# Peptides against a protein of PDB entry 7AL2: the designs that were tried, part 22

Target 1, 85 residues: chain A of PDB entry 7AL2
Amino acid sequence: YEIMLIRPKTIDDINYVVDQVLEESNPVILDLSFLEKESPANFKLAGEKIKQMRSNYGAEALLLSRCNDKNLIIIAPKGVSLVRK

## One batch from the design tools (peptide; made by RFdiffusion4, then SolubleMPNN)

Design b1_p12_8_s4 (from b1_p12_8, 4 letters changed)
Fold by OpenDDE base, seed 1:
Order: C-alpha cells, then structure tokens, then sequence
Structure b1_p12_8_s4 (fold): chain B 85 residues (1-85), chain A 12 residues (1-12)
C-alpha cells in the first residue's frame, strides 16, 4: 500500500480520502487545518466521514498533532494497524 | 471552537 498525504480543501478532497481508505486500502495522513478555518461545514463533514469509516468499515484514526498551523491525523484501513508506543 | 473540540474527540 501507499501512504497518502493531503490537506483537504474541498468536498472532492474529502471524498478522495474516503476512496483512498476504503477502495485503495491506503492509509491517509490528513491535515484538517484548512477545513477547520475556512469551512466549518466541510470540517464537520470530514469528521462524519471518518466516524463512518471507523464504525462501518473497521478503519482506525489516530491524532498525530493538533496545533495552530496543523491538525494532523492518520486514518488507516482495516488490516493496517496503528500502534502508539 | 466547540465544533473543533467535538470533531477531535473522535480521535481519542
């Protein structure tokens, strides 16, 4: 698999993340800082999509960093384990 | 914001 890096800015970007995780089985490192600042509605949508992937498809999501300039998470498809040591 | 805090609770 590949690890995708993206800072989503649009609904198309959010759907791209969903496709990468569910169809391509690729982990995605996301920076949600743009959506949080520029589109609260799409930020909420991104959160809802992540919740759905966790609940319905066995994806895992882990917070990497939350600060003023970056809100980094990793979401991994079922079969890729995220481990914090 | 409150919305941001709510969303990031998903990752705990």
Amino acid sequence: as target 1 above (85 residues)
Amino acid sequence: SSLSDEVFELFK
Scores: peptide ipSAE 0.603, ipTM 0.910, DockQ to the pose 0.119
Fold by OpenDDE base, seed 4:
Structure b1_p12_8_s4 (fold): chain B 85 residues (1-85), chain A 12 residues (1-12)
Amino acid sequence: as target 1 above (85 residues)
Amino acid sequence: SSLSDEVFELFK
């Protein structure tokens, strides 16, 4: 698999993340900082999509960093284990 | 913000 890195800015980007995780089975490292700042609605949508992937498809998500500059999250499809040490 | 906190609660 590939690990995708994206700072989503649009709904299309959010759906791209969903497609990568669920259809392509690729982990995605997301920076949500743009959405948080520029689009509360799409930021909320991104969160909802993450919830759905976790709840319905067995995806796992891990917060990598949260600060003013970057809100980094990795979301992995079922079968890819995320381990914090 | 409260919205940000709500979203990031997913990771606790």
Scores: peptide ipSAE 0.602, ipTM 0.909, DockQ to the pose 0.120
Fold by OpenDDE base, seed 5:
Structure b1_p12_8_s4 (fold): chain B 85 residues (1-85), chain A 12 residues (1-12)
Amino acid sequence: as target 1 above (85 residues)
Amino acid sequence: SSLSDEVFELFK
Protein backbone atom coordinates (compact mmCIF):
# COMPACT_ATOMS: atom_id res chain seq x y z
CA TYR B 1 0.00 0.00 0.00
CA GLU B 2 0.87 3.68 -0.15
CA ILE B 3 0.63 6.27 2.59
CA MET B 4 -1.15 9.39 1.42
CA LEU B 5 -0.57 12.82 2.91
CA ILE B 6 -3.16 15.55 2.44
CA ARG B 7 -4.42 18.77 3.96
CA PRO B 8 -8.01 18.69 2.74
CA LYS B 9 -9.62 21.94 1.71
CA THR B 10 -12.77 20.88 -0.16
CA ILE B 11 -15.46 18.24 -0.13
CA ASP B 12 -13.68 16.65 -3.07
CA ASP B 13 -10.58 16.32 -0.92
CA ILE B 14 -12.60 14.71 1.85
CA ASN B 15 -14.07 12.23 -0.60
CA TYR B 16 -10.60 11.56 -1.94
CA VAL B 17 -9.53 10.56 1.56
CA VAL B 18 -12.49 8.22 1.84
CA ASP B 19 -11.63 6.64 -1.50
CA GLN B 20 -8.01 6.16 -0.50
CA VAL B 21 -8.90 4.40 2.72
CA LEU B 22 -11.86 2.33 1.57
CA GLU B 23 -11.22 1.72 -2.12
CA GLU B 24 -7.44 1.73 -2.30
CA SER B 25 -6.74 0.46 1.22
CA ASN B 26 -4.15 3.18 1.74
CA PRO B 27 -3.50 4.85 5.09
CA VAL B 28 -3.89 8.61 5.01
CA ILE B 29 -2.19 11.23 7.13
CA LEU B 30 -4.48 14.25 7.23
CA ASP B 31 -4.01 17.79 8.39
CA LEU B 32 -7.46 19.06 9.33
CA SER B 33 -6.27 22.56 10.22
CA PHE B 34 -7.58 24.17 7.06
CA LEU B 35 -11.08 22.80 7.45
CA GLU B 36 -11.18 23.61 11.15
CA LYS B 37 -10.32 27.23 10.51
CA GLU B 38 -12.05 27.87 7.19
CA SER B 39 -15.13 25.64 7.05
CA PRO B 40 -16.88 24.38 10.15
CA ALA B 41 -19.36 22.54 7.95
CA ASN B 42 -16.70 20.63 6.05
CA PHE B 43 -14.72 20.06 9.22
CA LYS B 44 -17.78 18.44 10.72
CA LEU B 45 -18.27 16.44 7.54
CA ALA B 46 -14.69 15.18 7.67
CA GLY B 47 -15.22 14.07 11.24
CA GLU B 48 -18.42 12.30 10.29
CA LYS B 49 -16.70 10.50 7.44
CA ILE B 50 -13.91 9.35 9.73
CA LYS B 51 -16.44 8.14 12.27
CA GLN B 52 -18.30 6.25 9.55
CA MET B 53 -15.13 4.61 8.28
CA ARG B 54 -14.31 3.48 11.80
CA SER B 55 -17.80 2.26 12.60
CA ASN B 56 -18.74 0.63 9.33
CA TYR B 57 -15.48 -0.45 7.74
CA GLY B 58 -13.14 -1.16 10.62
CA ALA B 59 -10.80 1.72 9.92
CA GLU B 60 -8.61 3.06 12.71
CA ALA B 61 -7.84 6.69 13.37
CA LEU B 62 -5.18 8.16 15.63
CA LEU B 63 -4.44 11.75 16.55
CA LEU B 64 -0.80 12.54 15.86
CA SER B 65 -0.70 16.21 16.81
CA ARG B 66 -3.10 19.00 17.68
CA CYS B 67 -1.80 22.54 17.75
CA ASN B 68 -2.32 25.91 16.11
CA ASP B 69 -0.54 25.10 12.87
CA LYS B 70 -1.38 21.42 12.39
CA ASN B 71 -4.15 19.01 13.29
CA LEU B 72 -2.60 15.75 12.19
CA ILE B 73 -4.51 12.48 12.10
CA ILE B 74 -3.66 9.13 10.60
CA ILE B 75 -6.49 6.96 9.37
CA ALA B 76 -5.74 3.39 8.39
CA PRO B 77 -7.84 0.79 6.62
CA LYS B 78 -8.90 -2.36 8.42
CA GLY B 79 -5.84 -4.36 7.42
CA VAL B 80 -3.32 -1.88 8.82
CA SER B 81 -2.81 -1.70 12.56
CA LEU B 82 -1.94 1.56 14.28
CA VAL B 83 0.11 1.19 17.44
CA ARG B 84 1.28 3.92 19.80
CA LYS B 85 4.34 3.03 21.86
CA SER A 1 -14.50 25.45 19.69
CA SER A 2 -17.12 22.97 20.77
CA LEU A 3 -17.24 21.51 17.27
CA SER A 4 -13.47 21.11 17.21
CA ASP A 5 -13.50 19.39 20.57
CA GLU A 6 -16.30 17.12 19.44
CA VAL A 7 -14.43 16.05 16.32
CA PHE A 8 -11.15 15.43 18.08
CA GLU A 9 -12.82 13.39 20.79
CA LEU A 10 -13.24 10.76 18.09
CA PHE A 11 -9.51 10.10 18.19
CA LYS A 12 -9.03 9.55 21.89
Scores: peptide ipSAE 0.604, ipTM 0.910, DockQ to the pose 0.121
Fold by OpenDDE base, seed 3:
Structure b1_p12_8_s4 (fold): chain B 85 residues (1-85), chain A 12 residues (1-12)
Amino acid sequence: as target 1 above (85 residues)
Amino acid sequence: SSLSDEVFELFK
């Protein structure tokens, strides 16, 4: 698999993340800082999509960093485990 | 914000 890195800005970007996780089985590192600041609606949508992937498809999500400039998470498809040392 | 806190609870 590949690890994708993206700072989504549009609904198309959010859908791209969903496709990468569910169809391509690629983990994705997301920076949600743009959506949080510029589009509360799409920020909420991104969260809902992540919740759905966790609940319905066994995806796993982990918070990497939260600050003013970057809000980083990783979401992994089922079959790729996230392990905290 | 409250919305931000709610969303980030999903990633714990």
Scores: peptide ipSAE 0.603, ipTM 0.910, DockQ to the pose 0.121

## One batch from the design tools (peptide; made by RFdiffusion4, then SolubleMPNN)

Design b2_p13_1_s1 (from b2_p13_1, 9 letters changed)
Fold by OpenDDE base, seed 1:
Structure b2_p13_1_s1 (fold): chain B 85 residues (1-85), chain A 13 residues (1-13)
Amino acid sequence: as target 1 above (85 residues)
Amino acid sequence: DPSFQEIEELASS
C-alpha cells in the first residue's frame, strides 16, 4: 500500500480521503488545519466521515501532532495497525 | 469549538 499525505481544503478532498482508506486501503496522513480555520462545516464533516470509517469499516485514527499550524491525524484502513510506543 | 473537540476525540481513540 501507499501512505497518502493531504491537507484537505474542499469536500472533494474529504471524499478523496474516504476513497483512499476504503477503496484503495491506503493509510492517510491528514492535516485538518485548513478546514478548521476556513470551514467549520467541512471540518465537522471530516470528523463525521472519520467516525463512519471507524464504526463501519474498522478504520483506526491516531493523533500525530496538534499545534497552531497543523492538526495531523493518521487514518489507517482495516488490516493496518497503528501502534504508539 | 465543538467540532475541534470531536476531531480530537476521534484522533485520540
Scores: peptide ipSAE 0.045, ipTM 0.686, DockQ to the pose 0.134
Fold by OpenDDE base, seed 4:
Structure b2_p13_1_s1 (fold): chain B 85 residues (1-85), chain A 13 residues (1-13)
Amino acid sequence: as target 1 above (85 residues)
Amino acid sequence: DPSFQEIEELASS
C-alpha cells in the first residue's frame, strides 16, 4: 500500500482522505492545521468523518504531533495496525 | 470551540 500525505483545505480534500482509507486501503497522514484555523465547520466535518471510519469500518487514528503550526494525524484502514509504545 | 477538543481526543484515543 501507499501512505498518503495531505493538508486538506476543502471538503473535496476531506473526501479524498475518506476514499484513500476506505476504497484504496491506504493510510493517510493528514495535517488538519489549515482547516482548524481557516474553517471550523470543515474541521468539525473532518473529525466526524474520522469517527465514522473508526466506528463503521475499523479504521484507527493516532495523533502524531500537535503544535501551533501543525496538527498531524495518521488514519489507517482496517488491517494496518497503529501501535503507540 | 468544543469541536477542536473533540478531534484531539478522538485522534489520541
Scores: peptide ipSAE 0.043, ipTM 0.679, DockQ to the pose 0.132; fails the geometry check
Fold by OpenDDE base, seed 2:
Structure b2_p13_1_s1 (fold): chain B 85 residues (1-85), chain A 13 residues (1-13)
Amino acid sequence: as target 1 above (85 residues)
Amino acid sequence: DPSFQEIEELASS
């Protein structure tokens, strides 16, 4: 698999993330800082999509970093295990 | 921001 890195800015970007996780089975490292700052609606949408992927498809999510200019989250398909030790 | 809190909780759990 590939690990995708993206800072989503649009709904198309959000849907791209969904496609990568569910269709391509690729983990995605997201920086949600743009959406958080610029679009509350799309930020909420991103969260809803993540929840749906977790609930319906066994995806996992982990907060990697929350600091200035970054809100980094990794989303992994069920075939890729995220382990915090 | 409730949306922020929701996503942070999703990602951290």
Scores: peptide ipSAE 0.044, ipTM 0.680, DockQ to the pose 0.134
Fold by OpenDDE base, seed 5:
Structure b2_p13_1_s1 (fold): chain B 85 residues (1-85), chain A 13 residues (1-13)
Amino acid sequence: as target 1 above (85 residues)
Amino acid sequence: DPSFQEIEELASS
């Protein structure tokens, strides 16, 4: 598989993340800082999509870094284990 | 809760 990196800015970007995780079975490292700052509605939508992937498809999510400049989360499809040490 | 709070708390656990 591939590991995708993206900083979503639009709904299309959010849906791209969903496609990568669910259809392509690729982990995605995403920076949510743009949505958090610029679009509360799309930030909320992204969160809902991530929760849906976790609840319905066995995806995992892990916060990598949260600071003033970034909000990095990795989302892995079912079968790819995320382990924090 | 539609926020990212649940996900962002993962780093604290």
Scores: peptide ipSAE 0.037, ipTM 0.645, DockQ to the pose 0.123; fails the geometry check

Design b2_p13_1_s2 (from b2_p13_1, 9 letters changed)
Fold by OpenDDE base, seed 5:
Formats: C-alpha cells, structure tokens, sequence
Structure b2_p13_1_s2 (fold): chain B 85 residues (1-85), chain A 13 residues (1-13)
C-alpha cells in the first residue's frame, strides 16, 4: 500500500481521503488544520467521515500532533495496525 | 485516542 499525505481544503479532498482509505486501502496522514480554521462545516464533515470509517469499516485513527498550525491525524484501513509508543 | 476524540468533538461542536 501507499501512505497518502493531504491537507484537505474542500469536500472533494475529504472524499478523496475516504476513497483512499476504503477503496485503495491506503493509510492517510491528513492535516485538518485548514478545515478547522477556515470551514467549520467541512471540518465537521471530515470528522463525521472519519467516525463512519471507524464505525462501519474498521478503520483506525490516531492523533499524531496538534499545535498552532497542524492538526495531524493518521487514518488506517482495516488490517493496518496503528501503534502509539 | 482520547486526544483524537477531542478533535472530533471539536468538529461536532
């Protein structure tokens, strides 16, 4: 698999993340900082999509870093284990 | 995961 990196800015970007995780089975490292700051609605949408992937498809999510300019989360498809140490 | 949940809660607020 590939590991995708993206800082979503649009709904299309959010859907791209979903497609990468569910259809391509690729882990995605995403930075939600743009949506958090610029689009509360799309930030909420991204969160809902992540919840759906976790609840319905066995995806796993882990917060990597949150600071002033970053909100980094990794989303892994089922079968890819995320380990925090 | 608790920290992640905080982010999701923020998104839903």
Amino acid sequence: as target 1 above (85 residues)
Amino acid sequence: DESFQEILELANS
Scores: peptide ipSAE 0.039, ipTM 0.649, DockQ to the pose 0.779
Fold by OpenDDE base, seed 2:
Structure b2_p13_1_s2 (fold): chain B 85 residues (1-85), chain A 13 residues (1-13)
Amino acid sequence: as target 1 above (85 residues)
Amino acid sequence: DESFQEILELANS
């Protein structure tokens, strides 16, 4: 698999993340800081999509970093385990 | 992850 890195800015980007995780089985490291700042609605949508992937498809998500101008989350598809020690 | 859940809650609030 490949690890995709993206800072989504549009709904198309959000759907790209979903496709990568669910259809391509690629982990995605995404920075939600743009959406959080520029579009509360799309930020909410992104969160809902992540929740759905976790609840319905066995995806896992982990916060990597939350600091100034960064909101980094990794989403792993089913079969790729995220482990924090 | 608690911090992640916080983000999700913020997004959905």
Scores: peptide ipSAE 0.040, ipTM 0.651, DockQ to the pose 0.769
Fold by OpenDDE base, seed 4:
Structure b2_p13_1_s2 (fold): chain B 85 residues (1-85), chain A 13 residues (1-13)
Amino acid sequence: as target 1 above (85 residues)
Amino acid sequence: DESFQEILELANS
């Protein structure tokens, strides 16, 4: 698999993340800082999509970094284990 | 992950 890195800015980007995780089985490291600041609606949508992937498809998610300039989350498809040591 | 859940809850507020 590949590990995708993206800072979503649009709904298309959000759907790209979903496609990468569910269809391509690729983990995605995403920075939600743009959406959080620029589009509360799309930030909410991104959160809902992540929740759906976790709840319905067995995806895992882990917070990587949270600070003023970034909001990094990795989401991995089922079968790819995220281990925090 | 509590901090992660906080972000998700914020998004879903």
Scores: peptide ipSAE 0.040, ipTM 0.646, DockQ to the pose 0.749
Fold by OpenDDE base, seed 3:
Structure b2_p13_1_s2 (fold): chain B 85 residues (1-85), chain A 13 residues (1-13)
Amino acid sequence: as target 1 above (85 residues)
Amino acid sequence: DESFQEILELANS
């Protein structure tokens, strides 16, 4: 698989993340800082999509870093394990 | 119910 990196800015970008995780089975490292600052509605949408992937498709999500200038999350499809040491 | 960020923080615990 490939690991995709994206800082989504539009609904199309959010749908791209969903496609990568569910259709391509690729983990995605995404920065939600743009949506959080510029589009509360699309930030909420992104969160709902991630929750749906976790609840319905066995995806995992892990917060990597949250600070003033970034909101980094990794989303892993079913079959890819996220491990912390 | 739980916020998106709260769920992610729980995943980190």
Scores: peptide ipSAE 0.043, ipTM 0.657, DockQ to the pose 0.127

Design b2_p13_1_s3 (from b2_p13_1, 9 letters changed)
Fold by OpenDDE base, seed 2:
Structure b2_p13_1_s3 (fold): chain B 85 residues (1-85), chain A 13 residues (1-13)
Amino acid sequence: as target 1 above (85 residues)
Amino acid sequence: DPSFEEILKLANS
């Protein structure tokens, strides 16, 4: 698999994340800082999509960093385990 | 991750 890195700015970008996780089975490291700052609606949408992937498809999500204009989250598909000790 | 859940909570408030 590949690890995708993206800072979503549009709904198309959000859907890209969903496609990568669910269709391509690629983990995605996404920076939500743009959406959080520029589009509360799309930030909410992104959150809902992540929640749906977790609830319905067994995806996992982990906050990596929230500082300095970054809101980094990794989303892993069901086949990739995220472990933090 | 509790911090992540907080973000989701904020996003959906």
Scores: peptide ipSAE 0.046, ipTM 0.658, DockQ to the pose 0.758
Fold by OpenDDE base, seed 4:
Structure b2_p13_1_s3 (fold): chain B 85 residues (1-85), chain A 13 residues (1-13)
Amino acid sequence: as target 1 above (85 residues)
Amino acid sequence: DPSFEEILKLANS
């Protein structure tokens, strides 16, 4: 599989993430900092999509880094384990 | 720093 890296800016980008995780079975490293700063509505949408993938499809998510200039989260499809030590 | 759950809570508030 591939590990995708993206800093979403649009709804299309958010849907791209969903497609990568659920259809392509690729983990995605997301930087949500743009949406958090520039679009509260799309930041909310991204969060809802992540929750849906976790709840309905067995995806896992892990916060990688949170600071003023980035908000990094990895989302992995079912079968790819995320471990924080 | 906020936890992942805190970020999700904020996003869905």
Scores: peptide ipSAE 0.046, ipTM 0.655, DockQ to the pose 0.594
Fold by OpenDDE base, seed 1:
Structure b2_p13_1_s3 (fold): chain B 85 residues (1-85), chain A 13 residues (1-13)
Amino acid sequence: as target 1 above (85 residues)
Amino acid sequence: DPSFEEILKLANS
């Protein structure tokens, strides 16, 4: 698999993340900081999509960093284990 | 991750 990096700005970007996780089985490192600042609606949508992937498809999500200019989250498809030690 | 869940809760509030 590949690890994708993206800072989503549009609904198309959000759907791209979903496709990468569910269709391509690629982990995605997301920076949600743009959506959080510029589009509360799309930030909410991104959160809902992540919840759906976790609940319905066995994806895992882990917060990597939260600061003034970053909101970094890794989401992994079922079969890729995220381990924090 | 509790901090992640809090972010999601905020986003979906």
Scores: peptide ipSAE 0.047, ipTM 0.658, DockQ to the pose 0.754
Fold by OpenDDE base, seed 3:
Structure b2_p13_1_s3 (fold): chain B 85 residues (1-85), chain A 13 residues (1-13)
Amino acid sequence: as target 1 above (85 residues)
Amino acid sequence: DPSFEEILKLANS
């Protein structure tokens, strides 16, 4: 698999993330800082999509870093394990 | 992850 990196800015970007996780089975490292600051509605949508992938498709998600400049989350499809040491 | 759950709550509030 490939690991995708994206800072989504539009609904199309959010749907791209969903396609990568569910259709391509690729982990995605997301920076949600743009949506959080510029579009509360799309930030909410992104959160809902992540919850749906976790609850319905066995995806896992982990917060990597949260600060003023970034909001980094990794989403892994079912079959890819996220492990903390 | 509890910290991630907090982010989700904020996004969906």
Scores: peptide ipSAE 0.046, ipTM 0.661, DockQ to the pose 0.782

Design b2_p13_1_s4 (from b2_p13_1, 9 letters changed)
Fold by OpenDDE base, seed 4:
Structure b2_p13_1_s4 (fold): chain B 85 residues (1-85), chain A 13 residues (1-13)
Amino acid sequence: as target 1 above (85 residues)
Amino acid sequence: DESFQEILELASS
């Protein structure tokens, strides 16, 4: 698989993330800082999509870093385990 | 309900 890196800015970007996780089975390192600052509605949408992927498809999500200019989250599809040691 | 950020924080702690 591939690990995708994206800082989404649009709904199309959010849908791209969903497609990568569910259809391509690729983990995504996601920076939500743009949406959080510029589009609260799309930020909420992204969060809901992530929760849906977790609830319905066995995806996992983990916060990697949160600071002023970054909100980094990894989303892993079912079959790719996130392990914290 | 817990917010998205709260859920991620709990999962990461």
Scores: peptide ipSAE 0.042, ipTM 0.667, DockQ to the pose 0.132
Fold by OpenDDE base, seed 1:
Structure b2_p13_1_s4 (fold): chain B 85 residues (1-85), chain A 13 residues (1-13)
Amino acid sequence: as target 1 above (85 residues)
Amino acid sequence: DESFQEILELASS
């Protein structure tokens, strides 16, 4: 698999993340800081999609970093284990 | 991850 890196800015980007996780089985490192600042609606949508992937498809998600300019999250498809030591 | 859950709840509220 590949690890994708993206800072989503549009609904198309959000759907791209979903496709990468569910269809391509690729982990994705997301920076949600743009959506959080520029589009509360799309920030909410991104969160809902992440919850759906976790609840319905066995995806895992882990917060990597949260600060003023970044909201980094890794989401992994079923079969890829995220381990925090 | 508690911080992650908090962010997700905030985003989806």
Scores: peptide ipSAE 0.048, ipTM 0.674, DockQ to the pose 0.741
Fold by OpenDDE base, seed 3:
Structure b2_p13_1_s4 (fold): chain B 85 residues (1-85), chain A 13 residues (1-13)
Amino acid sequence: as target 1 above (85 residues)
Amino acid sequence: DESFQEILELASS
């Protein structure tokens, strides 16, 4: 698999993330800082999609870093394990 | 992760 990196800015970007995780089975490292600051509606949508992938498709997610200028989350499809040491 | 759940809760509120 490939690891995708994206800072989504549009609904199309959010749907791209969903496609990568569910259809391509690729982990995605997301920076949600743009949506959080510029589009509360799309930030909410992104969160809902992540919850749906976790609850319905066995995806895992982990917060990597949260500060003033970044909001990094990794989402892994079922079959890819996220391990913290 | 609890911190992650907090972020998702904020996004979905």
Scores: peptide ipSAE 0.048, ipTM 0.677, DockQ to the pose 0.767
Fold by OpenDDE base, seed 5:
Structure b2_p13_1_s4 (fold): chain B 85 residues (1-85), chain A 13 residues (1-13)
Amino acid sequence: as target 1 above (85 residues)
Amino acid sequence: DESFQEILELASS
């Protein structure tokens, strides 16, 4: 698989993340800082999509870093284990 | 979303 990196800015970007995780089975490292700052609605949507992937498809999500300029989360498809040490 | 907020707070714990 490939590991994708994206900082989503639009609904299309959010759907791209979903497609990468569910259809391509690629882990995605995404930076939600743009949506968090610029679009509360799309930030909420991204969260709901992450929840749906976790609840319905066995995806996992883990926060990598949250600071002043980034909000990095990795989303892994079912079968890719995420381990925090 | 409660579970999403939990994810967002992991690095702060």
Scores: peptide ipSAE 0.043, ipTM 0.661, DockQ to the pose 0.146

Design b2_p13_2_s1 (from b2_p13_2, 5 letters changed)
Fold by OpenDDE base, seed 1:
Parts: C-alpha cells; sequence; structure tokens
Structure b2_p13_2_s1 (fold): chain B 85 residues (1-85), chain A 13 residues (1-13)
C-alpha cells in the first residue's frame, strides 16, 4: 500500500481521503489545520467521515501532532495497525 | 461562534 499525505481544503479533498482509505486501502496522514481555520463546517464534516470510517469499516485514527498551525492525524484502513508506545 | 477544535477529541477518541 501507499501512505498518502494531504492537507484537505475542499469537500472534494475530504471525499478523496475517504476513497483512499476505503477503496484503495491506503493509510492517509491528514493535516486538518486548513479546514479548522477556514471552514468549521467542512472541518466537522471531515471529523464525521473519520468517525464513520472507524465505526463502520474498522479504520483506526491516531493523533500525530497538534499545535497552533498543525492538526496531524493518521487514518489507517482495516488491516493496518497503528501502535502508540 | 462554534469552535471547530472541539471536535478533534471526538474524531480520535
Amino acid sequence: as target 1 above (85 residues)
Amino acid sequence: MEDASEYIDEIIS
């Protein structure tokens, strides 16, 4: 598989993330900082999509970094284990 | 105005 990196800016980008995780089975490292600052509605949408992938498809999500200019999250499809030690 | 950062913990909880 490939690991995708994206800083979503549009609804199309959010749907791209969903497709990568569910259809391509690729982990995605997301920076949600743009949506958080520029579109609270789309930020919420992105969060709901992540929750749906976790609840319905067995995806896992892990916070990598959170600061004033970053909100880095990795979302992994079922079968790819995320481990924090 | 709603703070979108409030959803972060819910996303990864």
Scores: peptide ipSAE 0.060, ipTM 0.668, DockQ to the pose 0.103
Fold by OpenDDE base, seed 3:
Structure b2_p13_2_s1 (fold): chain B 85 residues (1-85), chain A 13 residues (1-13)
Amino acid sequence: as target 1 above (85 residues)
Amino acid sequence: MEDASEYIDEIIS
C-alpha cells in the first residue's frame, strides 16, 4: 500500500481521503489545520467521516501532533495496525 | 453549537 499525505481544504479533498482509505486501502496522514481555521463546518464534516470509517469499516485513527500550526492525524484502513511504543 | 475541536478529540481517542 501507499501512505497518502494531504492537508484538505475542500469537501472534494475530504472525499478523496475517504476514497483512499476505503477504496484503495491506503493509510492517510491528514493535516486538519486548514479546515479547523478556515471552515468549522468542513472540519466537523471531516471528523464525521473519520468516525464513520472507524465505526462502519474498521478503520483506526491516531493523533500524531497537535499544536498551534498543525493538526496531524493518521487514518489507517482495516488490516493496517497502528502501534504505539 | 458543538465545539469541533472536542468532537475531533473524541473521534481520535
Scores: peptide ipSAE 0.055, ipTM 0.660, DockQ to the pose 0.110
Fold by OpenDDE base, seed 5:
Structure b2_p13_2_s1 (fold): chain B 85 residues (1-85), chain A 13 residues (1-13)
Amino acid sequence: as target 1 above (85 residues)
Amino acid sequence: MEDASEYIDEIIS
């Protein structure tokens, strides 16, 4: 698999993340800082999509870093284990 | 979901 990196800015970007996780089975490291600051509606949408992937498809999501300019989360498909040390 | 920090905690596993 590939590990995708993206900072979503649009609904299309959000859907791209969903496709990568569910269709391509690729983990995605995403930075939600743009949506959090610029689009509360799309930030909420992105969060709902992540929760749906976790609830319905066994995906996992882990916060990697949250600081002033970054909100990094990794979403992994069911077959990829995320471990925090 | 008024607090972004709390919402993020809901998103992650």
Scores: peptide ipSAE 0.234, ipTM 0.758, DockQ to the pose 0.126
Fold by OpenDDE base, seed 4:
Structure b2_p13_2_s1 (fold): chain B 85 residues (1-85), chain A 13 residues (1-13)
Amino acid sequence: as target 1 above (85 residues)
Amino acid sequence: MEDASEYIDEIIS
């Protein structure tokens, strides 16, 4: 698999993340900082999509870094284990 | 107003 990196800015980007995780079985490292600052609605949508992938498809999510200028989350498809040590 | 940051924290927890 590939590990995708994206800082989503649009709904299309959010859907791209979903496609990568569910259809391509690729982990995605997301920076949600743009949506958090520029679009509360799309920020919420991104979160809802992550929740759906976790609940319905067994995806895992892990917070990588959160600070003033970034909000990094990795989401992995079922079968790819995320471990915080 | 809803705090989107806290919402995301809840989702990924």
Scores: peptide ipSAE 0.053, ipTM 0.662, DockQ to the pose 0.112; fails the geometry check

Design b2_p13_2_s2 (from b2_p13_2, 6 letters changed)
Fold by OpenDDE base, seed 1:
Structure b2_p13_2_s2 (fold): chain B 85 residues (1-85), chain A 13 residues (1-13)
Amino acid sequence: as target 1 above (85 residues)
Amino acid sequence: MEDASEFIDEIIS
């Protein structure tokens, strides 16, 4: 698989993330900082999509880093294990 | 409204 890196800015970007995880089975490292600052509605939408992927498709999400300029989350499809030690 | 930190906690596994 490939690991995708994206800082989504639009609904199209959010849907791209969903497609990468569910259709391509690729983990995605997301920076949600743009949506958090510029579009609370799309930030919420992104969160709902992540929850749906976890609940319905066995995806896993892990916070990598949160600071003033970054909000990094990795989303892994079913079959890719995320482990924090 | 839930703050961003609490929202992120709900998003992650």
Scores: peptide ipSAE 0.333, ipTM 0.799, DockQ to the pose 0.123
Fold by OpenDDE base, seed 3:
Structure b2_p13_2_s2 (fold): chain B 85 residues (1-85), chain A 13 residues (1-13)
Amino acid sequence: as target 1 above (85 residues)
Amino acid sequence: MEDASEFIDEIIS
């Protein structure tokens, strides 16, 4: 598989993330900082999509970093395990 | 509006 990195800015970007996780079975590292700052509605939408992937498809999510300029989350499809040491 | 930290916790856990 491939690991995708994206800082989504639009609904199309959010749907791209969903496609990568569910259709391509690729983990995605997201920076949600743009949506959080510029579009509260799309930030909420992104969160709902992540929750849906976890609830319905067995995806996992992990916070990597949260600071002034970053909001990094990794989303892994069911076949990829996220392990913290 | 939901608190940002609570929102993040909700989507990752």
Scores: peptide ipSAE 0.325, ipTM 0.800, DockQ to the pose 0.126
Fold by OpenDDE base, seed 2:
Structure b2_p13_2_s2 (fold): chain B 85 residues (1-85), chain A 13 residues (1-13)
Amino acid sequence: as target 1 above (85 residues)
Amino acid sequence: MEDASEFIDEIIS
């Protein structure tokens, strides 16, 4: 698999993330900082999509970093396990 | 993971 890195800015980008996780089975590292700053509605939408992927498809999510100008989350598809030791 | 779940819950609430 490939690990995709994206800082989504549009709904199309959000849907791209969903496609990568669910259709391509690729982990995605997201920086949600743009959406958080520029579009509260799309920020919420992104969160809802992540929740749906976790709830319905067995995806996992891990917060990597929340700091100045970064809001990094990795989303892993069902076949890739995220483990914190 | 737990931390991410809480974060996402906060986002969508």
Scores: peptide ipSAE 0.269, ipTM 0.784, DockQ to the pose 0.594
Fold by OpenDDE base, seed 4:
Structure b2_p13_2_s2 (fold): chain B 85 residues (1-85), chain A 13 residues (1-13)
Amino acid sequence: as target 1 above (85 residues)
Amino acid sequence: MEDASEFIDEIIS
């Protein structure tokens, strides 16, 4: 598999993340900082999509970094384990 | 308005 990196800015980008995780079985490291600052609606949408992937498809999500200019989360498809020490 | 930090906590596993 590949590990995708993206800072989503549009709904199309959000759907791209979903496709990568569910269709391609690729983990995605995404930076939600743009959506959080520029589009509360799409930020909420991204969060709902992540929760749906976790609830319905066994995906996992882990916070990597949270600061003023970054909001990094990794989403892993089922079968890829995420571990925080 | 929902707190962003609390929302992120809800998003992650």
Scores: peptide ipSAE 0.331, ipTM 0.800, DockQ to the pose 0.121

